Peptides against a protein of PDB entry 7AL2. Designs and how they scored, part 19

Target 1, 85 residues: chain A of PDB entry 7AL2
Amino acid sequence: YEIMLIRPKTIDDINYVVDQVLEESNPVILDLSFLEKESPANFKLAGEKIKQMRSNYGAEALLLSRCNDKNLIIIAPKGVSLVRK

## One batch from the design tools (peptide; made by RFdiffusion4, then SolubleMPNN)

Design b1_p12_3_s1 (from b1_p12_3 with D5E N9Y E11N)
Fold by OpenDDE base, seed 1:
Structure b1_p12_3_s1 (fold): chain B 85 residues (1-85), chain A 12 residues (1-12)
Amino acid sequence: as target 1 above (85 residues)
Amino acid sequence: SDFDEVINYINS
């Protein structure tokens, strides 16, 4: 698999993330800082889709970093284990 | 906030 990195700015970007996780089985490292600042509605949408992927498809998500200009989350598809040591 | 809700779910 590949690890995708993206800072979503649009609904198309959010749907791209969903496609990468569910259809391509690629982990995605997201920076949600743009959506949180520029589109709270789309930020909420991204969160709902993360919840759905976790609840319905066995994806895992983990917060990596939160600071002024970063809101980093990794989402892993079912079968890719996220391990915190 | 929306952020808190998302993060709380992710970290649960």
Scores: peptide ipSAE 0.228, ipTM 0.789, DockQ to the pose 0.151
Fold by OpenDDE base, seed 3:
Structure b1_p12_3_s1 (fold): chain B 85 residues (1-85), chain A 12 residues (1-12)
Amino acid sequence: as target 1 above (85 residues)
Amino acid sequence: SDFDEVINYINS
C-alpha cells in the first residue's frame, strides 16, 4: 500500500480521502488545519466522514499533532494496525 | 467545539 499525505481544502479533497481509505486501502495522513480555520462546516463534514469510516468499515484514526499551524490525523484502513510504542 | 467532538471520538 501507499501512505497518502493531504491538506484538504474542498469537499472534493474530503471525498478523495474517503476513496483512498475505503477503495484503495491506503492510510492517509491529513492536515485539517485549513478546514478548521477556513470552513467550520467542511471541517465538521470531514470529522463525520472519519467517524463513519471507523464505525462502518473498521478504519482506525489517531491524532498525531495539533499546534497553531497543523492539525494532523492519521486514518488507517482495516488491515493496517496503528500501534503506539 | 467541532474539534473536541472529532478528537474525543477518534481518541476513544
Scores: peptide ipSAE 0.231, ipTM 0.792, DockQ to the pose 0.151
Fold by OpenDDE base, seed 4:
Structure b1_p12_3_s1 (fold): chain B 85 residues (1-85), chain A 12 residues (1-12)
Amino acid sequence: as target 1 above (85 residues)
Amino acid sequence: SDFDEVINYINS
């Protein structure tokens, strides 16, 4: 698999993340800082999509970093284990 | 905040 990196800015970008995780079985490292700052509605949508992927498809998510410029989360498809030590 | 809610869910 490949690990995708993206800082979503649009609904299309959010759907791209969903497609990468569910259809391509690729982990995604995503930066939600743009959506959080510029579009609370789309930030909420992104969060709901993450919840749905975890609840319905066995995806796993982990917070990597939160700072002023980045809110990094990794989302892994079912079968890819995320371990925080 | 919205972010806290998302993170709380992810970390739960």
Scores: peptide ipSAE 0.232, ipTM 0.793, DockQ to the pose 0.152
Fold by OpenDDE base, seed 2:
Structure b1_p12_3_s1 (fold): chain B 85 residues (1-85), chain A 12 residues (1-12)
Amino acid sequence: as target 1 above (85 residues)
Amino acid sequence: SDFDEVINYINS
């Protein structure tokens, strides 16, 4: 599989993340900082999509970094294990 | 869990 990196800015980008996780079975490292700052509605939408992927498809999500200019999340499809030691 | 924290944060 591939690990995708994206800083989503649009709904299309959010849907791209969903497609990568659910259809392509690729983990995605996404920076939500743009949406958080520029579009509260789309930020919430991204969160809902991640929640749905976890609840319905066995995806897992882990916060990698949270600071002023980054909001890094990894979302992994079912079959890719995220382990924190 | 860490995962729950992420979900709660991004949906707040």
Scores: peptide ipSAE 0.180, ipTM 0.758, DockQ to the pose 0.721

Design b1_p12_3_s2 (from b1_p12_3, 5 letters changed)
Fold by OpenDDE base, seed 4:
Formats: structure tokens, sequence, C-alpha cells
Structure b1_p12_3_s2 (fold): chain B 85 residues (1-85), chain A 12 residues (1-12)
């Protein structure tokens, strides 16, 4: 599989993330910092999509880094395990 | 480094 990296700016980008996780079974490392700062509505939407993927499709999500200029989350599809050492 | 599992990432 591939690991996708994206800093979403639009709803289309959010849907791209969903497609990568659910349809392509690719983990996604996404930076939500743009949406958090520029579009509270789409930031909320992104979070809801992540929750839905976790609840309904067995995806896992971890916060990788949270600071002023980045908000990095990894979303792994079912079958790709995120292991904390 | 520490990693936080996202349980309820968006609260608003």
Amino acid sequence: as target 1 above (85 residues)
Amino acid sequence: SDFEEVENYINS
C-alpha cells in the first residue's frame, strides 16, 4: 500500500482522504492546520469523517503532532495496525 | 515520543 500525505484545504480534499482510507486501503497522514485556521466548518467535517471511519469501518487514528503550525493525524484503514512502542 | 489515540478529536 501507499501512505498518502495531504494538507486538506477543501471538502474535495476531505473526501479524497476518505476515499484513500476506505476505497484504496491506504493510510493517510494529514495536516488539519489549514482547515482549523481557515474553515471551522470544514475542520469539524473532517473530524466527523474521521470518527465515522473509526466507528463504522474499523479505521484507527492517532495524533502525531499538535503545535501552532501543524495538526498531524494518521488514519490507518482496517488491516493496517498502528503500534505504539 | 508520545502518540495520542484520537477518541473524540473534534469537540465543537
Scores: peptide ipSAE 0.043, ipTM 0.667, DockQ to the pose 0.348
Fold by OpenDDE base, seed 2:
Structure b1_p12_3_s2 (fold): chain B 85 residues (1-85), chain A 12 residues (1-12)
Amino acid sequence: as target 1 above (85 residues)
Amino acid sequence: SDFEEVENYINS
């Protein structure tokens, strides 16, 4: 698999993340900082999509970094395990 | 843990 890196800016980008996780089984490291700042609605949508992937498809999602200019999250598809110390 | 579950973050 590949690890995708993206800073979503549009709904298309959000759907791209979903496709990568669910259809391609690729982990995605995404920075939600753009959406959080520029589109509260799409930020909420992204969150809902992440929740849905976790709830319905066994994806895992972890917050990697949260600061003023970063909102980094990793989403792993089912079959790719996120292991933490 | 150094990492936070997104569920908690998103809903907080």
Scores: peptide ipSAE 0.077, ipTM 0.697, DockQ to the pose 0.414
Fold by OpenDDE base, seed 3:
Structure b1_p12_3_s2 (fold): chain B 85 residues (1-85), chain A 12 residues (1-12)
Amino acid sequence: as target 1 above (85 residues)
Amino acid sequence: SDFEEVENYINS
């Protein structure tokens, strides 16, 4: 698999994340800081999509880093385990 | 929330 890195800015980007996780089985490292600041609606949508992937498809999503200008999350598809040492 | 909060591995 590949690890995708993206800072989503549009709904198309959000859907790209969903496709990468569910169709390509690729983990995605996301920075949600743009959506959080620029589009509360799309930020909420991104969160809902993440929740749906977790609830319906066995994906995992963990917060990697949170600060004023960064909201880094990894989402892993089912079959790729996120392990905390 | 829609994701779990963990230790800040990136900045720590």
Scores: peptide ipSAE 0.085, ipTM 0.696, DockQ to the pose 0.251
Fold by OpenDDE base, seed 5:
Structure b1_p12_3_s2 (fold): chain B 85 residues (1-85), chain A 12 residues (1-12)
Amino acid sequence: as target 1 above (85 residues)
Amino acid sequence: SDFEEVENYINS
């Protein structure tokens, strides 16, 4: 698999993340800082999509880092385990 | 844990 990196800015980007996780089975490291700052509605949508992937498809999603310049989250498809040291 | 589940963070 590949690990995708993206800072979503649009609904299309959000749907791209969903496709990568569910259709391509690729983990995605995404920075939600743009959506959080610029579009509360799309930030909420992204969160709902992540919750749906977790609830319905067994994806995992963890916050990696939160600071002024980033809101980094990893989403792993079912079968790719996220393990903390 | 060192990492927070995104669902909790997003809903906070």
Scores: peptide ipSAE 0.052, ipTM 0.684, DockQ to the pose 0.494

Design b1_p12_3_s3 (from b1_p12_3, 4 letters changed)
Fold by OpenDDE base, seed 2:
Structure b1_p12_3_s3 (fold): chain B 85 residues (1-85), chain A 12 residues (1-12)
Amino acid sequence: as target 1 above (85 residues)
Amino acid sequence: SDFDEVMNYINS
């Protein structure tokens, strides 16, 4: 599989993330900082999509980093394990 | 905050 890196800015980008995780089975490292700053509605939508992927499809999500200019989340499809040691 | 709400989506 591939690991995708994206800083989504639009609903299309959010849907791209969903497609990568659910259809392509690729982990995605997201930077949600743009949405958080520029579109509260789409930021919430992204969160809802992550929740749905976790609840319905066995995806896993993990906060990687939170700072002034980054909000990094990894979302992994079912079958890819995220482990913190 | 919006961040906290999204984090709840991620963590729950």
Scores: peptide ipSAE 0.450, ipTM 0.881, DockQ to the pose 0.151; fails the geometry check
Fold by OpenDDE base, seed 4:
Structure b1_p12_3_s3 (fold): chain B 85 residues (1-85), chain A 12 residues (1-12)
Amino acid sequence: as target 1 above (85 residues)
Amino acid sequence: SDFDEVMNYINS
C-alpha cells in the first residue's frame, strides 16, 4: 500500500480520502486545519465520513498532532494496524 | 467545539 498525504480543502478532497481508504486500501495522513478554519460544515462532514469508515468498514483513525497550523490525523483501512506505544 | 465533535467521531 501507499501512505497518502493531503490537506483537504473541498468536498472532492474529502471524497478522495474516502476513496483512498476504502477503494485503494491506503492509509491517509490528512491535515484538517484548512477545513476547520475555512469550512466548518465540511470539517464536520469530514468527521462524519471518518465515523462512517470506522463504523461500516473497520477503518481506524488517530490524532497525530494538533497545533496552530496543523490538525494531523491518520486514517488506516482495515488490515493496517495503528499502534500507540 | 467543532474540533471536539469531530474528535468524538475519531475516538469513539
Scores: peptide ipSAE 0.447, ipTM 0.880, DockQ to the pose 0.151
Fold by OpenDDE base, seed 3:
Structure b1_p12_3_s3 (fold): chain B 85 residues (1-85), chain A 12 residues (1-12)
Amino acid sequence: as target 1 above (85 residues)
Amino acid sequence: SDFDEVMNYINS
């Protein structure tokens, strides 16, 4: 598999993340800082999509880092385990 | 907050 990196800015970007996780079985590292600052509605939508992927498809998600400039989250498809050392 | 709500989607 590949690990995708994206800072989504549009609904199309959010749907791209969903396709990567569910259809391509690729983990995605997201920076949600743009949506959090510029579009609260789409920020919430992104969260809802993550919830759906976790609840319905066995995806895992983990906060990697939050600061003024970044809001990094990893989403892994079922079959790719996130392990903290 | 919006962040707390999204984090609940991730961590729960």
Scores: peptide ipSAE 0.448, ipTM 0.880, DockQ to the pose 0.151
Fold by OpenDDE base, seed 1:
Structure b1_p12_3_s3 (fold): chain B 85 residues (1-85), chain A 12 residues (1-12)
Amino acid sequence: as target 1 above (85 residues)
Amino acid sequence: SDFDEVMNYINS
C-alpha cells in the first residue's frame, strides 16, 4: 500500500480521502487545519466520514499532532494496524 | 468546539 498525505480544502478532497481508505486500502495522513479554519461545515463533514469509516468499515483513526497551523490525523484502513510505542 | 466534536468522532 501507499501512504497518502493531503490537506483537504474541498468536499472533493474529503471524498478522495474516503476513496483512498476504503477502495485503495491506503492509509491517509490528513491535515484538517484548512477545513477547520475556512469551512467549519466541511470540517464537521470530514469528521462524520471518519466516524462512518470507523464504524462501518473497521478503519482506525489517530490524532498525530495539533499545533498552530496543523491538525494531523492518520486514518488506516482495516488490516493496517496503528501501533503506539 | 468544532475540533472537540470531530475528535469525538475519531476517538469514539
Scores: peptide ipSAE 0.449, ipTM 0.881, DockQ to the pose 0.150

Design b1_p12_3_s4 (from b1_p12_3 with D5E I7L N9Y)
Fold by OpenDDE base, seed 4:
Structure b1_p12_3_s4 (fold): chain B 85 residues (1-85), chain A 12 residues (1-12)
Amino acid sequence: as target 1 above (85 residues)
Amino acid sequence: SDFDEVLNYIES
């Protein structure tokens, strides 16, 4: 698999993340800082998509970093284990 | 906050 890195800015970007996780089985490192600042609606949508992927497809997600400049989350498809130590 | 709401969808 590949690890994708993206800072989503549009609904198309959000759907790209979903496709990477569910169709390509690639983990995605997300920077949600743009959506949080520029589009509360799409920020919420991204969260709903993460919830759906976790609930329906066995994806896992971890918060990597939260600061002024970045809001980093990794989401991994089922079969890729995310471990916080 | 909006972030806290989204955070509820991850890690747990």
Scores: peptide ipSAE 0.273, ipTM 0.818, DockQ to the pose 0.146
Fold by OpenDDE base, seed 3:
Structure b1_p12_3_s4 (fold): chain B 85 residues (1-85), chain A 12 residues (1-12)
Amino acid sequence: as target 1 above (85 residues)
Amino acid sequence: SDFDEVLNYIES
């Protein structure tokens, strides 16, 4: 698999993340800082998509880093285990 | 905050 890195800015980007996780089975490292600042609605949408992937498809998500500049989250498909030390 | 809401779900 590939590990995708993206800072989504649009709904198309959000849907791209969903496709990568669910259809391509690729983990995605997300930076949600742009959406949080620029579009509360799309930030909420991204969160809902993460919830759905976790609840319905066995995806896992883990916070990597939170600061003023970056909100980094990794989302892994069911076939990839995320292990916190 | 909105991020805290998302974070709370992820961390649960």
Scores: peptide ipSAE 0.251, ipTM 0.799, DockQ to the pose 0.153
Fold by OpenDDE base, seed 1:
Structure b1_p12_3_s4 (fold): chain B 85 residues (1-85), chain A 12 residues (1-12)
Amino acid sequence: as target 1 above (85 residues)
Amino acid sequence: SDFDEVLNYIES
């Protein structure tokens, strides 16, 4: 698999993340800082998509960092384990 | 906050 890195800015970007996780089985490192600042509605949408992927498809999500204009979250598809040591 | 709400969807 590949690890995708994206700072989504549009709904199209959010849907791209969903496709990468569910269809391509690629983990995605997200920076949600743009959406949080510029589009609260799309930020909420991104959160709902993460919830859906976790609840319905066995995806896992982990907060990596929130500081200095970054809001980094990794979401992994079922079959890729996220481990915090 | 909006972020706090999103946090409820991750690491839980």
Scores: peptide ipSAE 0.273, ipTM 0.819, DockQ to the pose 0.144
Fold by OpenDDE base, seed 2:
Structure b1_p12_3_s4 (fold): chain B 85 residues (1-85), chain A 12 residues (1-12)
Amino acid sequence: as target 1 above (85 residues)
Amino acid sequence: SDFDEVLNYIES
């Protein structure tokens, strides 16, 4: 698989993340800082999508960094294990 | 869990 990196800015980007995780089975490292600052509604939407992927498809999410202007989260599809040591 | 923490943050 590939690990995708994206800083989503639009709903299309959010849907791209969903497609990568669920359809392509690729982990995604995403920076939500743009949405958080520029679109509270889409930020919430992104969160809901993440919750849905976890609840319905066994995806997992891990916060990588929350500092400066970064809001980094990795979303892993079912079958890719995320482990924090 | 660590993952629940992420969700709580995102929903805030």
Scores: peptide ipSAE 0.199, ipTM 0.778, DockQ to the pose 0.721

Design b1_p12_4_s1 (from b1_p12_4 with E2S M8L K9S)
Fold by OpenDDE base, seed 3:
Structure b1_p12_4_s1 (fold): chain B 85 residues (1-85), chain A 12 residues (1-12)
Amino acid sequence: as target 1 above (85 residues)
Amino acid sequence: SSDFEEVLSLFE
C-alpha cells in the first residue's frame, strides 16, 4: 500500500480521502487545518466521513498533532493497524 | 467549537 498525504480544501478532496481508504486500502495522513479555519461545514463533514469509515468499515484513526497551524490525523483502512508505544 | 468536539470524539 501507499501512505497518502493531503490537506483537504474541498468536498472533492474529502471524497478523495474516502476513496483512498476504502477503495485503494491506503492509509491517509490528513491536515484538517484548512477546513477547520475556512469551512466549518466541510470540517464537520470530514469528521462525519471519518466516523463512518470507522463504524462501518473498521478503519482506525489517530490524532498526530494539533497546534495553531496543523491538525494532523492518520486514518488507516482495516488490515493496517495503528500502534502507539 | 462543536466541530472540534466531534473531531475529538474520533480518538476517544
Scores: peptide ipSAE 0.148, ipTM 0.743, DockQ to the pose 0.136
Fold by OpenDDE base, seed 4:
Structure b1_p12_4_s1 (fold): chain B 85 residues (1-85), chain A 12 residues (1-12)
Amino acid sequence: as target 1 above (85 residues)
Amino acid sequence: SSDFEEVLSLFE
């Protein structure tokens, strides 16, 4: 698999993340900082999509970094284990 | 903070 990196800005970008995780089985490292600052509605949507992928498809998510200009989350498809030590 | 709570909500 490949690991995708994206800072989504639009709904199309959010759907790209969903496609990468569910259809391509690729982990995605997301920076949600743009959506958080510029579109509360799409930030909420991104969170809902992540919850749906976790609940319905066995995806896992892990917060990597939260600072002033970054909101980094990795989401992995079923079968890829995320471990925090 | 509200920002922190919103981030946490992604994992509930």
Scores: peptide ipSAE 0.129, ipTM 0.732, DockQ to the pose 0.147
Fold by OpenDDE base, seed 1:
Structure b1_p12_4_s1 (fold): chain B 85 residues (1-85), chain A 12 residues (1-12)
Amino acid sequence: as target 1 above (85 residues)
Amino acid sequence: SSDFEEVLSLFE
């Protein structure tokens, strides 16, 4: 698999993340900082999509960094283990 | 914000 990196700015980008995780089985490192600042509605949508992937498809999510101008989360598809040591 | 709290709840 590949690890995808994206800072989503549009609904199309959000759907791209969903496609990568669920259909391509690729982990995605995403930066939600743009949506958080520029589109509260799409920021909420992104969060809901992540929750749905976790609840319905066994995806895992981990917060990597939350600081100024960064909100980094990794989403891993079912079968790719995220382990904190 | 409430939007941030929703995302943060993913890890609580």
Scores: peptide ipSAE 0.153, ipTM 0.744, DockQ to the pose 0.135
Fold by OpenDDE base, seed 2:
Structure b1_p12_4_s1 (fold): chain B 85 residues (1-85), chain A 12 residues (1-12)
Amino acid sequence: as target 1 above (85 residues)
Amino acid sequence: SSDFEEVLSLFE
């Protein structure tokens, strides 16, 4: 698999993340900082998509870093294990 | 902050 890195700015980008996780089975390192600052609605949408992927498809999510200029989350498809030690 | 709570909501 590939590990995708993206800082989504649009709904199309959000859907790209969903496709990567669910269709391509690729983990995605996701920086939500743009949406958080520029589009509260799309930030919320991204969150809902992540919840749906976790609840319905066995995806895992882990917060990597949260600071002023980044909001990094890794989303892994079912079959890719995320472990925090 | 409210932003932090929103981030946490991603994992609820």
Scores: peptide ipSAE 0.141, ipTM 0.738, DockQ to the pose 0.144

Design b1_p12_4_s2 (from b1_p12_4 with E2S M8E K9S)
Fold by OpenDDE base, seed 3:
Structure b1_p12_4_s2 (fold): chain B 85 residues (1-85), chain A 12 residues (1-12)
Amino acid sequence: as target 1 above (85 residues)
Amino acid sequence: SSDFEEVESLFE
């Protein structure tokens, strides 16, 4: 598989993330800093999509970093385990 | 199993 990196800015970008996780079975590292600042509605939508992928498809999610300038999350499809040492 | 609780709190 491939690990995708994206800083989504639009709904199309959010749907791209969903396709990568569910259809391509690729983990995605998300920078949500743009949505959090520029579109609270789309930020919430992204969260709903993450919850749906976890609840319905067995995806996992992990917060990597959060500060004033970063909001990084990894989403992994079922079959790719996220392990914290 | 990943720590989703922390991720979920971002969107509340």
Scores: peptide ipSAE 0.236, ipTM 0.778, DockQ to the pose 0.752
Fold by OpenDDE base, seed 5:
Structure b1_p12_4_s2 (fold): chain B 85 residues (1-85), chain A 12 residues (1-12)
Amino acid sequence: as target 1 above (85 residues)
Amino acid sequence: SSDFEEVESLFE
């Protein structure tokens, strides 16, 4: 698989993430800082999509970094284990 | 397994 990196800004970007995880089986490292700052609605939507991928498709998600400059999350498809040590 | 609770807290 490939690991995708994206800082989503639009609904299309959010759907791209969903496609990468569910259709391509690629983990995605997300920077959600743009959505968090610029679009509370789309930020919430991104969260709902992540929740749906976990609940319905066995995806996993981990927070990588949360600070003033970053909001980094990795979302991995079923079969790719995420472990924080 | 991953720690989703920490992720979900971002969206509350």
Scores: peptide ipSAE 0.245, ipTM 0.781, DockQ to the pose 0.681
Fold by OpenDDE base, seed 1:
Structure b1_p12_4_s2 (fold): chain B 85 residues (1-85), chain A 12 residues (1-12)
Amino acid sequence: as target 1 above (85 residues)
Amino acid sequence: SSDFEEVESLFE
């Protein structure tokens, strides 16, 4: 698999993340800082998609970093284990 | 599970 890195800005970007996790089985590292600032509605939508991927497809999600200019999350598809040491 | 709860809190 590949690890995708993206800072989503649009609904198309959010759907791209979903496709990468569910169809391509690639982990995705997201920076949600743009959506959080520029589109609260799409930020919430991203959250709903993450919940759906976890609930329905066995994806896992971890918060990597939260600060003023970054909101980093990793989403891993079923079969890729996220381990915190 | 607690790890996602941190993530979920971002969207509340």
Scores: peptide ipSAE 0.246, ipTM 0.777, DockQ to the pose 0.962
Fold by OpenDDE base, seed 2:
Structure b1_p12_4_s2 (fold): chain B 85 residues (1-85), chain A 12 residues (1-12)
Amino acid sequence: as target 1 above (85 residues)
Amino acid sequence: SSDFEEVESLFE
C-alpha cells in the first residue's frame, strides 16, 4: 500500500481521503489545520467522516501532532495497525 | 492500537 499525505482544503479533498482509506486501503496522514482555520463546517465534516470510517469500516485514527500551525492525524484502514509506544 | 479519543476531541 501507499501512505498518502494531504492537507485537505475542500470537500473534494475530504472525499479523496475517504476514498483512499476505504477504497484503496491506503493510510492517510492528514493536516487538518487548513480546514480548522478556514472552514469550521468542513472541519466538522472531516471529523464526522473519520468517525464513520472508524465505526463502520474498522479504520483507526491517531493524533500525530497538535500545535498552533499543524493538526496532524493518521487514519489507517482496517488491516493496518497503528501502534504508539 | 490507535487512540481516537484524542482525535475526536479536535472536533468538539
Scores: peptide ipSAE 0.240, ipTM 0.775, DockQ to the pose 0.670

Design b1_p12_4_s3 (from b1_p12_4, 4 letters changed)
Fold by OpenDDE base, seed 5:
Structure b1_p12_4_s3 (fold): chain B 85 residues (1-85), chain A 12 residues (1-12)
Amino acid sequence: as target 1 above (85 residues)
Amino acid sequence: SKEFEEVESLFE
Protein backbone atom coordinates (compact mmCIF):
# COMPACT_ATOMS: atom_id res chain seq x y z
CA TYR B 1 0.00 0.00 0.00
CA GLU B 2 0.87 3.67 -0.14
CA ILE B 3 0.80 6.16 2.69
CA MET B 4 -0.98 9.31 1.61
CA LEU B 5 -0.26 12.70 3.09
CA ILE B 6 -2.74 15.54 2.80
CA ARG B 7 -3.80 18.77 4.42
CA PRO B 8 -7.47 18.89 3.44
CA LYS B 9 -8.91 22.22 2.46
CA THR B 10 -12.16 21.32 0.70
CA ILE B 11 -14.94 18.77 0.74
CA ASP B 12 -13.32 17.19 -2.29
CA ASP B 13 -10.18 16.69 -0.24
CA ILE B 14 -12.18 15.06 2.53
CA ASN B 15 -13.80 12.71 0.05
CA TYR B 16 -10.38 11.95 -1.38
CA VAL B 17 -9.29 10.80 2.06
CA VAL B 18 -12.33 8.57 2.33
CA ASP B 19 -11.61 7.05 -1.06
CA GLN B 20 -7.98 6.41 -0.16
CA VAL B 21 -8.86 4.61 3.04
CA LEU B 22 -11.90 2.66 1.91
CA GLU B 23 -11.35 2.06 -1.79
CA GLU B 24 -7.58 2.04 -2.09
CA SER B 25 -6.84 0.65 1.37
CA ASN B 26 -4.13 3.24 1.90
CA PRO B 27 -3.31 4.78 5.25
CA VAL B 28 -3.62 8.55 5.27
CA ILE B 29 -1.76 11.04 7.40
CA LEU B 30 -3.81 14.21 7.64
CA ASP B 31 -3.18 17.71 8.84
CA LEU B 32 -6.57 19.06 9.86
CA SER B 33 -5.28 22.45 10.90
CA PHE B 34 -6.65 24.22 7.84
CA LEU B 35 -10.18 22.95 8.26
CA GLU B 36 -10.18 23.54 11.99
CA LYS B 37 -9.22 27.15 11.46
CA GLU B 38 -10.99 28.03 8.23
CA SER B 39 -14.13 25.91 8.11
CA PRO B 40 -15.78 24.63 11.27
CA ALA B 41 -18.44 22.97 9.15
CA ASN B 42 -15.96 21.02 7.05
CA PHE B 43 -13.89 20.22 10.11
CA LYS B 44 -16.98 18.69 11.66
CA LEU B 45 -17.67 16.86 8.41
CA ALA B 46 -14.17 15.41 8.44
CA GLY B 47 -14.79 14.18 11.95
CA GLU B 48 -18.03 12.54 10.93
CA LYS B 49 -16.33 10.81 8.01
CA ILE B 50 -13.59 9.53 10.29
CA LYS B 51 -16.17 8.26 12.74
CA GLN B 52 -18.04 6.53 9.94
CA MET B 53 -14.90 4.85 8.65
CA ARG B 54 -14.09 3.61 12.13
CA SER B 55 -17.59 2.47 12.98
CA ASN B 56 -18.66 0.96 9.70
CA TYR B 57 -15.47 -0.18 8.00
CA GLY B 58 -13.06 -1.04 10.77
CA ALA B 59 -10.65 1.78 10.12
CA GLU B 60 -8.41 2.99 12.92
CA ALA B 61 -7.57 6.59 13.61
CA LEU B 62 -5.05 8.09 15.97
CA LEU B 63 -3.95 11.59 16.84
CA LEU B 64 -0.27 11.89 16.03
CA SER B 65 0.32 15.42 17.20
CA ARG B 66 -1.72 18.42 18.17
CA CYS B 67 -0.12 21.66 19.18
CA ASN B 68 -0.49 25.31 18.34
CA ASP B 69 0.61 24.73 14.75
CA LYS B 70 -0.27 21.13 13.96
CA ASN B 71 -3.28 18.86 13.91
CA LEU B 72 -1.92 15.58 12.60
CA ILE B 73 -3.82 12.31 12.56
CA ILE B 74 -3.42 8.97 10.87
CA ILE B 75 -6.28 6.92 9.49
CA ALA B 76 -5.51 3.30 8.71
CA PRO B 77 -7.75 0.97 6.76
CA LYS B 78 -8.84 -2.32 8.21
CA GLY B 79 -5.91 -4.68 8.14
CA VAL B 80 -3.29 -2.07 8.91
CA SER B 81 -2.64 -1.95 12.62
CA LEU B 82 -1.54 1.16 14.44
CA VAL B 83 0.80 0.23 17.25
CA ARG B 84 2.22 2.54 19.88
CA LYS B 85 5.54 1.51 21.40
CA SER A 1 -0.03 19.44 23.17
CA LYS A 2 -1.49 16.00 22.53
CA GLU A 3 0.08 12.96 20.93
CA PHE A 4 -1.04 9.41 20.28
CA GLU A 5 -4.55 9.92 21.60
CA GLU A 6 -8.01 9.13 20.31
CA VAL A 7 -8.91 11.20 17.28
CA GLU A 8 -12.41 11.75 18.57
CA SER A 9 -11.00 14.12 21.15
CA LEU A 10 -10.34 16.59 18.34
CA PHE A 11 -14.03 16.95 17.67
CA GLU A 12 -15.41 17.20 21.19
Scores: peptide ipSAE 0.383, ipTM 0.887, DockQ to the pose 0.319
Fold by OpenDDE base, seed 4:
Structure b1_p12_4_s3 (fold): chain B 85 residues (1-85), chain A 12 residues (1-12)
Amino acid sequence: as target 1 above (85 residues)
Amino acid sequence: SKEFEEVESLFE
């Protein structure tokens, strides 16, 4: 698999993340800081998509870093386990 | 915000 890195800005970007996780089985490291600041609606949408991927497809999600200019999350497809040690 | 809280809840 590949690890995709993206800072989503549009609904198309959000759907790209979904496609990468569900169709390509690629983990995605995404920075949600743009959406959080510029589009609360799309930020909420991103969260709902993440919830759906977790609930319906066995994806996992983890906050990697939160700071002034970053909101970094990893979303892993079912085949890639996120292990905290 | 509500959106932030929803996202944070994903990691709890």
Scores: peptide ipSAE 0.294, ipTM 0.838, DockQ to the pose 0.136
Fold by OpenDDE base, seed 3:
Structure b1_p12_4_s3 (fold): chain B 85 residues (1-85), chain A 12 residues (1-12)
Amino acid sequence: as target 1 above (85 residues)
Amino acid sequence: SKEFEEVESLFE
């Protein structure tokens, strides 16, 4: 698989993330800082999509870093395990 | 600052 990196800015970008996780089975590392700052509605939409992927398709999602200048998460498809040591 | 937490914390 490939690991995709994206800073979503539009609904099309959000749907691209969904396609990568569910159709391509690729983990995605996301920077959500643009959506959180510029589009509260699309930030909420991204959250709903992540919740749906976790609830319905067995995806995993973790917050990698959240601070003043970062909002990074990883979403992994069902076949990829996220392990912390 | 937060790391390695559940993503729901971002949206609640």
Scores: peptide ipSAE 0.385, ipTM 0.886, DockQ to the pose 0.324
Fold by OpenDDE base, seed 1:
Structure b1_p12_4_s3 (fold): chain B 85 residues (1-85), chain A 12 residues (1-12)
Amino acid sequence: as target 1 above (85 residues)
Amino acid sequence: SKEFEEVESLFE
């Protein structure tokens, strides 16, 4: 698989993430700082999509770093395990 | 800052 890196800015970007996780089975590392700042509605939408992927498809999502300038998460498809050691 | 936590907390 490939690991995708994206800072989503639009609904199309959000849907691209969903496609990468569910259809391509690729983990995605996201910076959500743009959506959080520029579009609270799309930030919420991203959260809903992540919840759906976790609940319905066995995806795993982990907050990598949250601070004033970054909002990094990883979403892994079923079969790719995220392990903190 | 927060690291290595459930994404769920990000959207609360």
Scores: peptide ipSAE 0.378, ipTM 0.884, DockQ to the pose 0.317

